Peptides against a protein of PDB entry 4DOW. Designs and how they scored, part 7

Target 1, 157 residues: chain A of PDB entry 4DOW
Amino acid sequence: TFSWVGRPLPNRKQFQQMYREICMKINDGSEIHIKVGQFVLIQGEDNKKPYVAKLIELFQNGAEVPPKKCARVQWFVRFLEIPVSKRHLLGRSPPAQEIFWYDCSDWDNKINVETIIGPVQVVALAPEEVIPVDQKSEETLFVKLSWNKKDFAPLPP

## One batch from the design tools (peptide; aimed at target 1 W75 V77 I116)

Design b1_p10_8 (made by RFdiffusion4)
Pose (drawn by RFdiffusion4):
Structure b1_p10_8 (pose): chain A 157 residues (1-157), chain P 10 residues (1-10)
Amino acid sequence: as target 1 above (157 residues)
Amino acid sequence: MEPPWAAWTP
């Protein structure tokens, strides 16, 4: 379950209250803070890996009734979310930990916070950097490229 | 590409 932490940010959109942070309680009993700018795993279909997204906004949406806690995200896509016909354009076999900045506006970017599984560490690497492959049997995801429905390209600014 | 339908609804 989720609760807001502290006061809302200075108002921007009508009928919405924005927050820098959200508190998530687990059945391990503890509390975890997830902040705008951090990454989350978002529950998709039961037979697939979670979607990965960067939190760009956290908000209480008064336009829904009853009101809901929501997030706007920048999507990332997994390699399997890229059309099979386009995968060769990468020119290599990406590891499972590599993900792609999704640079397209066609998919809506608003989610209910209840779809959040939890935070995930996502790291930007230069194209020539190698993914560890180091230990921690890492839960970290790495991003080198964006995908725009057409081609793989550099990470945007 | 497939949109993330399940991600929009808990």

Design b1_p10_8_s1 (made by RFdiffusion4, then SolubleMPNN; from b1_p10_8, 3 letters changed)
Fold by OpenDDE base, seed 1:
Structure b1_p10_8_s1 (fold): chain B 157 residues (1-157), chain A 10 residues (1-10)
Amino acid sequence: as target 1 above (157 residues)
Amino acid sequence: MEPPLAALKP
């Protein structure tokens, strides 16, 4: 169950109410609050790892019937989501914890909040920094580069 | 959208 936290933010969009925070109620009754700016895992396809994204906007889409709770996201991609023919461009075999900033606008960046699995920690690293792979850090994902469907590139400030 | 490093700052 997902419910908005707080009042809607000022917004010019006619059919959208924007929020800064949403509450996920888990089966055991506990609650997780997720805010704009946090990173989340999003339900993947069958036998695929969850997608990774940063929440950019949380909004209720009043143009839909019934209105839907939605999010606009910045996508990341896992290495295995990159076409096989392009993976060699990385020049190395990345650890499982590495993800890449998706630097394209061809993906639909609107999701239903019900596809959110939960929060995840994403940390930016310089290329020379080592990704820790110990058990305690396995929950954290790391990003060094962007992917724009053609090549990998350093993250711009 | 904001630049990647800015978006990834805590």
Scores: peptide ipSAE 0.269, ipTM 0.874, DockQ to the pose 0.042
OpenDDE base, seeds 2, 3, 4, 5: peptide ipSAE 0.250, 0.261, 0.256, 0.244; ipTM 0.866, 0.868, 0.867, 0.859

Design b1_p10_8_s2 (made by RFdiffusion4, then SolubleMPNN; from b1_p10_8, 4 letters changed)
Fold by OpenDDE base, seed 5:
Structure b1_p10_8_s2 (fold): chain B 157 residues (1-157), chain A 10 residues (1-10)
Amino acid sequence: as target 1 above (157 residues)
Amino acid sequence: MKPPLAALKP
């Protein structure tokens, strides 16, 4: 289950209440607090790895009936989500831990918070930095580049 | 859309 933490933030959106933090209650009864600005795993399709996203906004959408707890996110993309015909543009075989900043606006960036699996650590690296292979793919993810459906590009300094 | 590296550092 998900519940808001703290008071709503001031905003002028007619049907939205905005928050900084949400509480995710796990099956064992423990709670995980997730804040705007953190990175999360989002439920993917069957037999596929979860999506990766950065939380940009947390809000209750009162325009829906019943109201829904939602988030706006910045998407990342996994290498295997990139079309096969374009993967060669990377020029290397990335480790499983590498993700890419999705530099497109074609994906819907609104999600239901119920699709959040949990938080994940994302670390930015310079292109010349080596990704540590010691970590598992879902423990720590690394980002060096963006992907805009046409090519890969370094993140600006 | 892509952020600077500094924005992604912990």
Scores: peptide ipSAE 0.051, ipTM 0.748, DockQ to the pose 0.040
OpenDDE base, seeds 1, 2, 3, 4: peptide ipSAE 0.044, 0.048, 0.023, 0.051; ipTM 0.739, 0.746, 0.623, 0.743

Design b1_p10_8_s3 (made by RFdiffusion4, then SolubleMPNN; from b1_p10_8 with W5L W8L)
Fold by OpenDDE base, seed 2:
Structure b1_p10_8_s3 (fold): chain B 157 residues (1-157), chain A 10 residues (1-10)
Amino acid sequence: as target 1 above (157 residues)
Amino acid sequence: MEPPLAALTP
């Protein structure tokens, strides 16, 4: 289950209440707090790895019946989510931990918070920085480039 | 639009 943490933030959007933080209740009774700006794993299709996203907004959509707890996100894309015909544009075989900033508007960036699996660590790296492959950071994802469905591009400093 | 590295800091 998900519940809002704190009071709604001031905003002018009709039917929307904005929040900074949400609480995720886990089966064992423990709780995980997730804030705007953090990275999360989103439920994917069957037999596929979860999607990766950065939380941009947390809001309750009062226009829906019943009201729904939602989030706006910035999507990332895994290498294997990129069409096979385009993967060669990277010019290298990325490690499994590498993800790419999705620089397109064709994906709906509104999600239901119920699709959130949990938080994940994402670290931005310069192109020349090496992605560690040791067990110390095996759960950490790394981003160096953006993907705009046409080509890869370096992230500006 | 290229996202800045700063936009990826939590």
Scores: peptide ipSAE 0.044, ipTM 0.719, DockQ to the pose 0.045
OpenDDE base, seeds 1, 3, 4, 5: peptide ipSAE 0.041, 0.043, 0.044, 0.042; ipTM 0.711, 0.714, 0.723, 0.715

Design b1_p10_8_s4 (made by RFdiffusion4, then SolubleMPNN; from b1_p10_8, 3 letters changed)
Fold by OpenDDE base, seed 5:
Structure b1_p10_8_s4 (fold): chain B 157 residues (1-157), chain A 10 residues (1-10)
Amino acid sequence: as target 1 above (157 residues)
Amino acid sequence: MEPPLAALVP
């Protein structure tokens, strides 16, 4: 169950109410608050790991009947989501914890908040920095590069 | 290039 936290933010978009924070009620009855700017896991397809995204906007879409709780996101991609024929362009075998900033507009960046699994920690690293691979960092994802379907590159400014 | 740390830190 998802519910808005706080009052709607000022905006001029018709049929949309924007928010800074949403509350996710989990199975045991506890609540997790997620804010714009945080990173989340999004429900993946069958037999696939969850997607990773940064929340850019939280909004209720009043143009739909009934109104839907939505979010706009910046996508990240996992190495295994990159086509096999392109993976060699990285020039190395990345650890499972590495993700890439998705620098394309072909993916719809609007999601239903009900697809949010929960928050996740994402840490940005310089290209020369080593990704720590141990039990302490197993839940943390790391990003060093972007992917634009053609090549890997330094992160956007 | 340095990563945009401010953009990737919650």
Scores: peptide ipSAE 0.023, ipTM 0.647, DockQ to the pose 0.038
OpenDDE base, seeds 1, 2, 3, 4: peptide ipSAE 0.022, 0.022, 0.022, 0.023; ipTM 0.641, 0.642, 0.641, 0.642

## One batch from the design tools (peptide; aimed at target 1 I111)

Design b1_p11_1 (made by RFdiffusion4)
Pose (drawn by RFdiffusion4):
Structure b1_p11_1 (pose): chain A 157 residues (1-157), chain P 11 residues (1-11)
Amino acid sequence: as target 1 above (157 residues)
Amino acid sequence: DPTLEQRAKDL
């Protein structure tokens, strides 16, 4: 379950209250703070890996009744979410830990916070950097490129 | 979540 932490940010959008942070309680019993700018795993279909997204906004949406806690995200896509016909354009076999900045506005970016599984560490690497492959049997995901429905390209600014 | 359902359909 989720709760807001502290006061809302200075108001921007009508009928919405924005927050820098959201508190998430687990059945391990503890509390975890997830902030705007951090990344989350978002529950998708039961037979697939979670979606990955960067939190760009956290908000209480008064336009829904009853009101809901929501997030706007920047999507990332997994390699399997890229059309099979386009995968060769990468020119290599990406590891499972590599994901892609999704640079397209076609998919909506609003989610209910209840779809959040939890935070995930996502790291930007230069194209020439190698993914560890280190230990911690890492839960970290790495991003080198964006995908725009057409081609792989550099990470935006 | 309707957004996620729509994305699943597009994929």

Design b1_p11_1_s1 (made by RFdiffusion4, then SolubleMPNN; from b1_p11_1, 5 letters changed)
Fold by OpenDDE base, seed 3:
Structure b1_p11_1_s1 (fold): chain B 157 residues (1-157), chain A 11 residues (1-11)
Amino acid sequence: as target 1 above (157 residues)
Amino acid sequence: DPTIEKLEKEL
């Protein structure tokens, strides 16, 4: 179950009510609050691993009946989501914790909040920084580069 | 982080 937290933000967009925070009620009855700007795991297709995204906007889509709770996101891509023919462009074998900023507009960046599995920690690193791989950091994802379907590029400082 | 915020402004 998902519910809005707080009042709608001032918005000029027709048919949309924007929010800063949403509450997700999980199976044990506890609640997780997720805010704009946080990173989340999104339900994957079929048996695929969850997608990674940053929440950019939380909004209710009033054009639908009934209204739908939605989010606009910035996508990240896992290495294994990159086509096999292009993976060599990285020039290295990345750790499982590395993800890439998806720098393309071909993916729909609107999601239903019902597809959110939960929050995840994402840390941006400089290219020279080593991704820590230990028990404490196993759940943390790291991003150094962007991927634009053609090549990898450094993130700006 | 600031790096991600900067990139978001470009989107």
Scores: peptide ipSAE 0.010, ipTM 0.527, DockQ to the pose 0.038
OpenDDE base, seeds 1, 2, 4, 5: peptide ipSAE 0.009, 0.008, 0.009, 0.009; ipTM 0.534, 0.566, 0.524, 0.545; seeds 2, 4 fail the geometry check

Design b1_p11_1_s2 (made by RFdiffusion4, then SolubleMPNN; from b1_p11_1, 4 letters changed)
Fold by OpenDDE base, seed 3:
Structure b1_p11_1_s2 (fold): chain B 157 residues (1-157), chain A 11 residues (1-11)
Amino acid sequence: as target 1 above (157 residues)
Amino acid sequence: DPTIEARNKAL
């Protein structure tokens, strides 16, 4: 269950109500609050790892019938999402915790908030910094580079 | 899932 937190933010879009925060109620009855600017895991396909995204805006889309709670996101990609034929362009074998800023506009960046699994920690690192590989499951993801379907590039400061 | 459908277009 998802519900808006607080009053709508002022905006000029006719059919959109903008929000800063959304409340996610999970199975045990506890609540998780997610805000614009945070990183989230998005439901993937069966037997696939969740997608990773940064929340850019939260809005209710009144143009749809019925209205939908939506988010606009910046996508990240996992290494295994990159075509096999292009993975060599990285020049190294990345740890499982590394993700890449998707630097293309060919993907729809609108999602339904119901696809959000929960928040995730994403840390930006300089290229020379070593990713601390945790023997535990993926708690923290790390990003150093962008991917634009042609090559990898340093992430701007 | 509309999110999956939208994202899978360009991979």
Scores: peptide ipSAE 0.063, ipTM 0.724, DockQ to the pose 0.559
OpenDDE base, seeds 1, 2, 4, 5: peptide ipSAE 0.062, 0.059, 0.061, 0.062; ipTM 0.723, 0.718, 0.719, 0.722; seed 5 fails the geometry check

Design b1_p11_1_s3 (made by RFdiffusion4, then SolubleMPNN; from b1_p11_1, 6 letters changed)
Fold by OpenDDE base, seed 1:
Structure b1_p11_1_s3 (fold): chain B 157 residues (1-157), chain A 11 residues (1-11)
Amino acid sequence: as target 1 above (157 residues)
Amino acid sequence: DPTIEKLNESL
């Protein structure tokens, strides 16, 4: 169950109510609050790992009947989501914890909040920084590069 | 060091 936290933010969009935070109630009755700017896991397809995204906007879409709780996101892509024919462009075998900033506009960046599995930690690193792969960091994802369907590029300093 | 916020602002 998802519910808005706080009052709607002032905005100029006629059919959208904007929010800063949403509350997710899980099965044991506990609550997780997720804010704009945080990273989340999004439900993937069958036999696929969840998608990774940064929350850019939280909004209620009043153009739908009934209104839908939605989010706009910045997508990340896992290495195994990149076409096999293009993976060699990275020039290395990345650890499983590495993800890539998706630098394309061809993916729909609007989601239903019901597809959110939960929050996840994402850390940006410089190319020379080592991705720590230990028991303590198993749940943390790391990003060094962007992917634009043509090539990989470093994140700006 | 690069940050997601800096990158997001540059886009």
Scores: peptide ipSAE 0.028, ipTM 0.647, DockQ to the pose 0.034
OpenDDE base, seeds 2, 3, 4, 5: peptide ipSAE 0.026, 0.027, 0.027, 0.027; ipTM 0.671, 0.639, 0.644, 0.646

Design b1_p11_1_s4 (made by RFdiffusion4, then SolubleMPNN; from b1_p11_1, 5 letters changed)
Fold by OpenDDE base, seed 2:
Structure b1_p11_1_s4 (fold): chain B 157 residues (1-157), chain A 11 residues (1-11)
Amino acid sequence: as target 1 above (157 residues)
Amino acid sequence: DPTIEELNKKL
């Protein structure tokens, strides 16, 4: 169950109410609050790892019937989501914890909040920095580069 | 270290 936290933010869009925070109630009755700017795991297809995204906007789409709780996201991509023919462009074998900033506009960046599995920690690193693989960081994902469907590139300063 | 703030600037 998802519910909005707080009052709607000022918005000029007629059929959209924007929010800063959403509450996710899980099976044990506990609640997880997720805010704009945080990173989340999004339900993937069967037999696939969940997608990774940064929340950039939370909104209720009142143009739909019934209204839908939605989010706009910045996508990240896992290495195994990159076409096999392009993976060599990285020039190395990345650890499982590495993800890439998806620098393309071809993906729909609107999601239903119901597809959110939960929050995840994402940390940006310089290309030369080592990705920690200890138990404490096992759940943490790391981003060093962007991927634009053609090549990898350093994250902009 | 690139920070989350830097990522936010990209957005």
Scores: peptide ipSAE 0.022, ipTM 0.650, DockQ to the pose 0.032
OpenDDE base, seeds 1, 3, 4, 5: peptide ipSAE 0.021, 0.021, 0.022, 0.022; ipTM 0.644, 0.644, 0.647, 0.652; seeds 3, 5 fail the geometry check

Design b1_p11_2 (made by RFdiffusion4)
Pose (drawn by RFdiffusion4):
Structure b1_p11_2 (pose): chain A 157 residues (1-157), chain P 11 residues (1-11)
Amino acid sequence: as target 1 above (157 residues)
Amino acid sequence: SKFAFEESRKP
């Protein structure tokens, strides 16, 4: 379950209250803070890996009744979310830990916070950097490129 | 639905 932490950010959008942070309680019993700018795993279909997204806004949406806690995200896509016909354009076999900045506006970016599984560490690498492949049997995901429905390209600014 | 965003991701 989720709760807001502290006061809302200075108001921007009508009928919405924005927050920098959200508190998530687990059945391990503890509390975890997830902030705007951090990344989350978002529950998709039961037979697939979670979506990955960067939190760009956290908000209480008064336009829904009853009101809901929501997030706007920048999507990332997994390699399997890229059309099979386009995968060769990468020119390599990406590891499972590599993901792609999704640079397209066609998919809506609003989610209910209840779809959040939890935070995930996502790291930007230069194209020439190698993914560890280190130990921790890492839960970290790495991003080198964006995908725009057409081609792989550099990470935006 | 809390998963309503998935509709936009369908091919």

Design b1_p11_2_s1 (made by RFdiffusion4, then SolubleMPNN; from b1_p11_2, 5 letters changed)
Fold by OpenDDE base, seed 4:
Structure b1_p11_2_s1 (fold): chain B 157 residues (1-157), chain A 11 residues (1-11)
Amino acid sequence: as target 1 above (157 residues)
Amino acid sequence: SPYDFLESLKP
């Protein structure tokens, strides 16, 4: 289950209440708090790895019946989500921990919070920096580049 | 830096 933490932020948008934090209660009864600005895993399709996203906004959409707990996100993409015909543009075989900032507007950036699996650690690196691959860092994802459906590019400074 | 760019995505 998901529940809001704290009071709604000051907001002028009709039908929407914005929040800074949400509480995710998992099966064992423990709670995980997720805040705006953190990275999360989003439920993927069958036999596919979860999507990766950064939380930009947390809000309750009162225009829906019943009201829905929602989030706006910045999407990232995994290498295997990129079309096979374009993967060669990277010029290298990326480690499994590498993701790419999705620099397109064709994806809906609104999600239901129920699709959130949990938080994930994402670290930004310069292109020349080596992605550390060891047992301790297996749960950490790394981003060096953006993908805009045409080519890869370094992240802006 | 790439880190600063990611942080700039916050509201």
Scores: peptide ipSAE 0.211, ipTM 0.841, DockQ to the pose 0.032
OpenDDE base, seeds 1, 2, 3, 5: peptide ipSAE 0.213, 0.209, 0.211, 0.201; ipTM 0.841, 0.839, 0.841, 0.836; seed 1 fails the geometry check

Design b1_p11_2_s2 (made by RFdiffusion4, then SolubleMPNN; from b1_p11_2, 3 letters changed)
Fold by OpenDDE base, seed 5:
Structure b1_p11_2_s2 (fold): chain B 157 residues (1-157), chain A 11 residues (1-11)
Amino acid sequence: as target 1 above (157 residues)
Amino acid sequence: SPFAFLESLKP
């Protein structure tokens, strides 16, 4: 179950009511609050790891009947989501914790909030920094580069 | 820095 937290922001778009925070109630009755700017895991395809994204906007879409709770996101991609024929362009074998900023507009960046699994920690690193692969950071994901379906590139400063 | 870039997108 998802519910809005706090009062809506001033309306900027017709049929879209904006929010800063949403509450996710899980099966045991506990609540997780997720805010704009946080990173989340989103339900993927069957038997595949969840997608990773940064929340950019939270809004209720009143243009739909009935209205839906939605989010706009910035996508990340996992190394295994990159086509096999392109993986060699990285020039190294990345650790499982590395993800890449998806620098393309071909994917729809609007999601239904019910596809959100939960929050996740994402840390940005400089290209020369080593990704720690220890037990303490097992659940932490790291990003050094962007992927634009053609090549990898350093993140902007 | 990469960190600054990611944080700049926070409202």
Scores: peptide ipSAE 0.138, ipTM 0.811, DockQ to the pose 0.030
OpenDDE base, seeds 1, 2, 3, 4: peptide ipSAE 0.139, 0.146, 0.139, 0.137; ipTM 0.811, 0.815, 0.812, 0.810; seeds 1, 2, 3, 4 fail the geometry check

Design b1_p11_2_s3 (made by RFdiffusion4, then SolubleMPNN; from b1_p11_2, 7 letters changed)
Fold by OpenDDE base, seed 2:
Structure b1_p11_2_s3 (fold): chain B 157 residues (1-157), chain A 11 residues (1-11)
Amino acid sequence: as target 1 above (157 residues)
Amino acid sequence: SDKDFLKSLEP
């Protein structure tokens, strides 16, 4: 169950109400609050790892009937989501914790919030920084590079 | 910085 937290933000978009925060109620009855700017795991296809995204906007889409709770996201991609024929362009074998900024506009960046599994920690690193693999950081994902379907590139400072 | 880049995307 998802519910909005707080009042709608000022918005000029007709039929859309924007929010800063959403509440996710999970099975044990506890609640998780997710805010714009945080990173989330999104339900993937069958037998696939969840997608990773940064929340850019939370909004209720009143143009739909019934209204839908939605989010706009910045996508990340896992290494295994990159086509096999292009993985060699990285020039190394990344750890499982590494993800890549998806620098393309071909993916729809609007999602239904019901596809959100939960929050995840994402940390940006410089290329020379080492990704920690200890138990404390096992659930943390790290991003060093972008992927634009053609090549990898350093993130802007 | 890389960290600043990610943060700059926050509205």
Scores: peptide ipSAE 0.045, ipTM 0.749, DockQ to the pose 0.031; fails the geometry check
OpenDDE base, seeds 1, 3, 4, 5: peptide ipSAE 0.044, 0.042, 0.042, 0.045; ipTM 0.744, 0.741, 0.742, 0.749; seeds 1, 3, 4, 5 fail the geometry check

Design b1_p11_2_s4 (made by RFdiffusion4, then SolubleMPNN; from b1_p11_2, 5 letters changed)
Fold by OpenDDE base, seed 4:
Structure b1_p11_2_s4 (fold): chain B 157 residues (1-157), chain A 11 residues (1-11)
Amino acid sequence: as target 1 above (157 residues)
Amino acid sequence: SDYSFLESLKP
């Protein structure tokens, strides 16, 4: 179950109400609050790992019947989501924790909040920084590069 | 390591 937290933000969009925060109620009755700017896991396809995204906007889409709770996101891609024929462009075998900033607009960046599995920690690293692999950081994802469907590129400072 | 880059960039 998803519910808005707080009052709608001021905006001029006719059929949209924007919010800063949404609450996920889990089966055990506990609640998880997710805010704009945080990172989330999105339901993947069958037998696929969840997608990774940064929340940019949270909004109620009043143009739909019934109204839908939605989010706009910035996508990340996992290495295994990149076509096999282009993976060699990275020049190394990345650890499982590494993801890439998706620098394309061909993916729809609007999602239904019901596809959100939960929050995840994403940390940006410099190219020379080592991705820590230990029990404390094993659930943290790290990003060093962007992917634009043609090549990898360094993240700006 | 921090969120500085991630917070500064949006599509």
Scores: peptide ipSAE 0.025, ipTM 0.658, DockQ to the pose 0.034
OpenDDE base, seeds 1, 2, 3, 5: peptide ipSAE 0.021, 0.018, 0.021, 0.023; ipTM 0.628, 0.625, 0.605, 0.641; seeds 1, 3 fail the geometry check

Design b1_p11_3 (made by RFdiffusion4)
Pose (drawn by RFdiffusion4):
Structure b1_p11_3 (pose): chain A 157 residues (1-157), chain P 11 residues (1-11)
Amino acid sequence: as target 1 above (157 residues)
Amino acid sequence: SLMEEINAAAE
């Protein structure tokens, strides 16, 4: 379950209250803070890996009744979310830890915070950097490229 | 930059 942390950010959108941070309680019993700018795993279909997204806004949406806690995200896509016909355009076999900045506005970016599984570390690498492949048996995901429905391209600014 | 922001979020 989720609760807001502290005061809302200075108001921007009508009927919404924005927050920098959200508190998530687990059945391990502890509390975890997830902030705008951090990344989350978002529950998708039961037979697939979670979606990955960067939190770009956290908000209480008064336009829904009863009101809900929501997030706007920048999507990432996994390699399997890229059309099979387009996968060769990458020119290599990406590791499972590599994901792609999704640079397209066609998919809606609003989610209910209850779809959040939890935070995930996502790291930007230069194209020539290798993915560890280190130890920790890492839970970290790495991003080198964006995908725009047409081609793989550099990370945006 | 975006790369710096992403890497700062992982710290």

Design b1_p11_3_s1 (made by RFdiffusion4, then SolubleMPNN; from b1_p11_3 with E4D I6L)
Fold by OpenDDE base, seed 4:
Structure b1_p11_3_s1 (fold): chain B 157 residues (1-157), chain A 11 residues (1-11)
Amino acid sequence: as target 1 above (157 residues)
Amino acid sequence: SLMDELNAAAE
């Protein structure tokens, strides 16, 4: 279950209440707090790894009946989500922990918060920096480049 | 830079 933390932020959107933080209650009864700006895993398809995203906004959409708890996100993309015919453009075989900033607007960036699996650590690196693969970093994802459906590029300024 | 912003937000 998901519940808002704190009071709504001031905004002028007629049917939306914005928040800074949401609480996710998991099966064992413990609670995880997730804030705007943090990175999350989003439920994927049956045979696919979860999607990765950065939370941009948390809001309740009162235009829907019943109202829905939603988020706006910046998407990342995993290497295996990139079309096979274009993967060679990277020029290397990336480690499993590498993800890419999705530099396109064709994906819907609105999600229901119930699709959030949990938080994840994402670290941005310079292209020349080596991705660590030690025991402590096995759950950490790393981003060096962007993907715009045509080519890989440095992260946007 | 975006890199700096991402890392700052993650902390």
Scores: peptide ipSAE 0.436, ipTM 0.887, DockQ to the pose 0.740
OpenDDE base, seeds 1, 2, 3, 5: peptide ipSAE 0.434, 0.429, 0.430, 0.435; ipTM 0.885, 0.884, 0.885, 0.887

Design b1_p11_3_s2 (made by RFdiffusion4, then SolubleMPNN; from b1_p11_3, 3 letters changed)
Fold by OpenDDE base, seed 5:
Structure b1_p11_3_s2 (fold): chain B 157 residues (1-157), chain A 11 residues (1-11)
Amino acid sequence: as target 1 above (157 residues)
Amino acid sequence: SLMDELNAAAL
C-alpha cells in the first residue's frame, strides 16, 4: 500500500499533484518512507533482477480514471541488461554490484509507484576507484560510467 | 558534478 506524505507541492499543472515523499506500507505493518532524489528498485520482468532508478518526481495523475500514483525516474542499467554483443566495450568484467547511468531517452521514465519494491543504496565512484566486493557491500550498488546504447562513457557533468 | 550530486542524495 502506498500513500502520500505531506501536502501537495505548489503546482499549476491541471491534472497533477506533486509530492516530495511517499509511504510504502509492508505486509508486516512496517512503513518505509521514500523521497524524491532517492534510489529505488523497480519490479523487473519475468525472473530478471529488479530495475534500478533514481526518483525525480512523485505525482498523482488525475487525468487517469481512477487517479494513479506515479513517479518519474532516471534509469540505471545492469551490465546483464546490456546486449551481449556490446559488453566487450567495457574492457573489463564488472562486479555484480556495478550499474550504469542510462544516458538515453528511449525508455519511458514514468512508472506506477506500485512497481517500487523498495529503496536501495547507490554510490557513485570515480573511474579509478575500486568497487568493494564484500558482504558489507552486497546490498550496495555502484556507478562509475554511463551507457548510451553505443558505448560506455564518463558520467555526465 | 553529477557524481557529487548522486552521493549527496545518498546522505
Scores: peptide ipSAE 0.473, ipTM 0.884, DockQ to the pose 0.764
OpenDDE base, seeds 1, 2, 3, 4: peptide ipSAE 0.471, 0.471, 0.465, 0.465; ipTM 0.884, 0.883, 0.882, 0.883

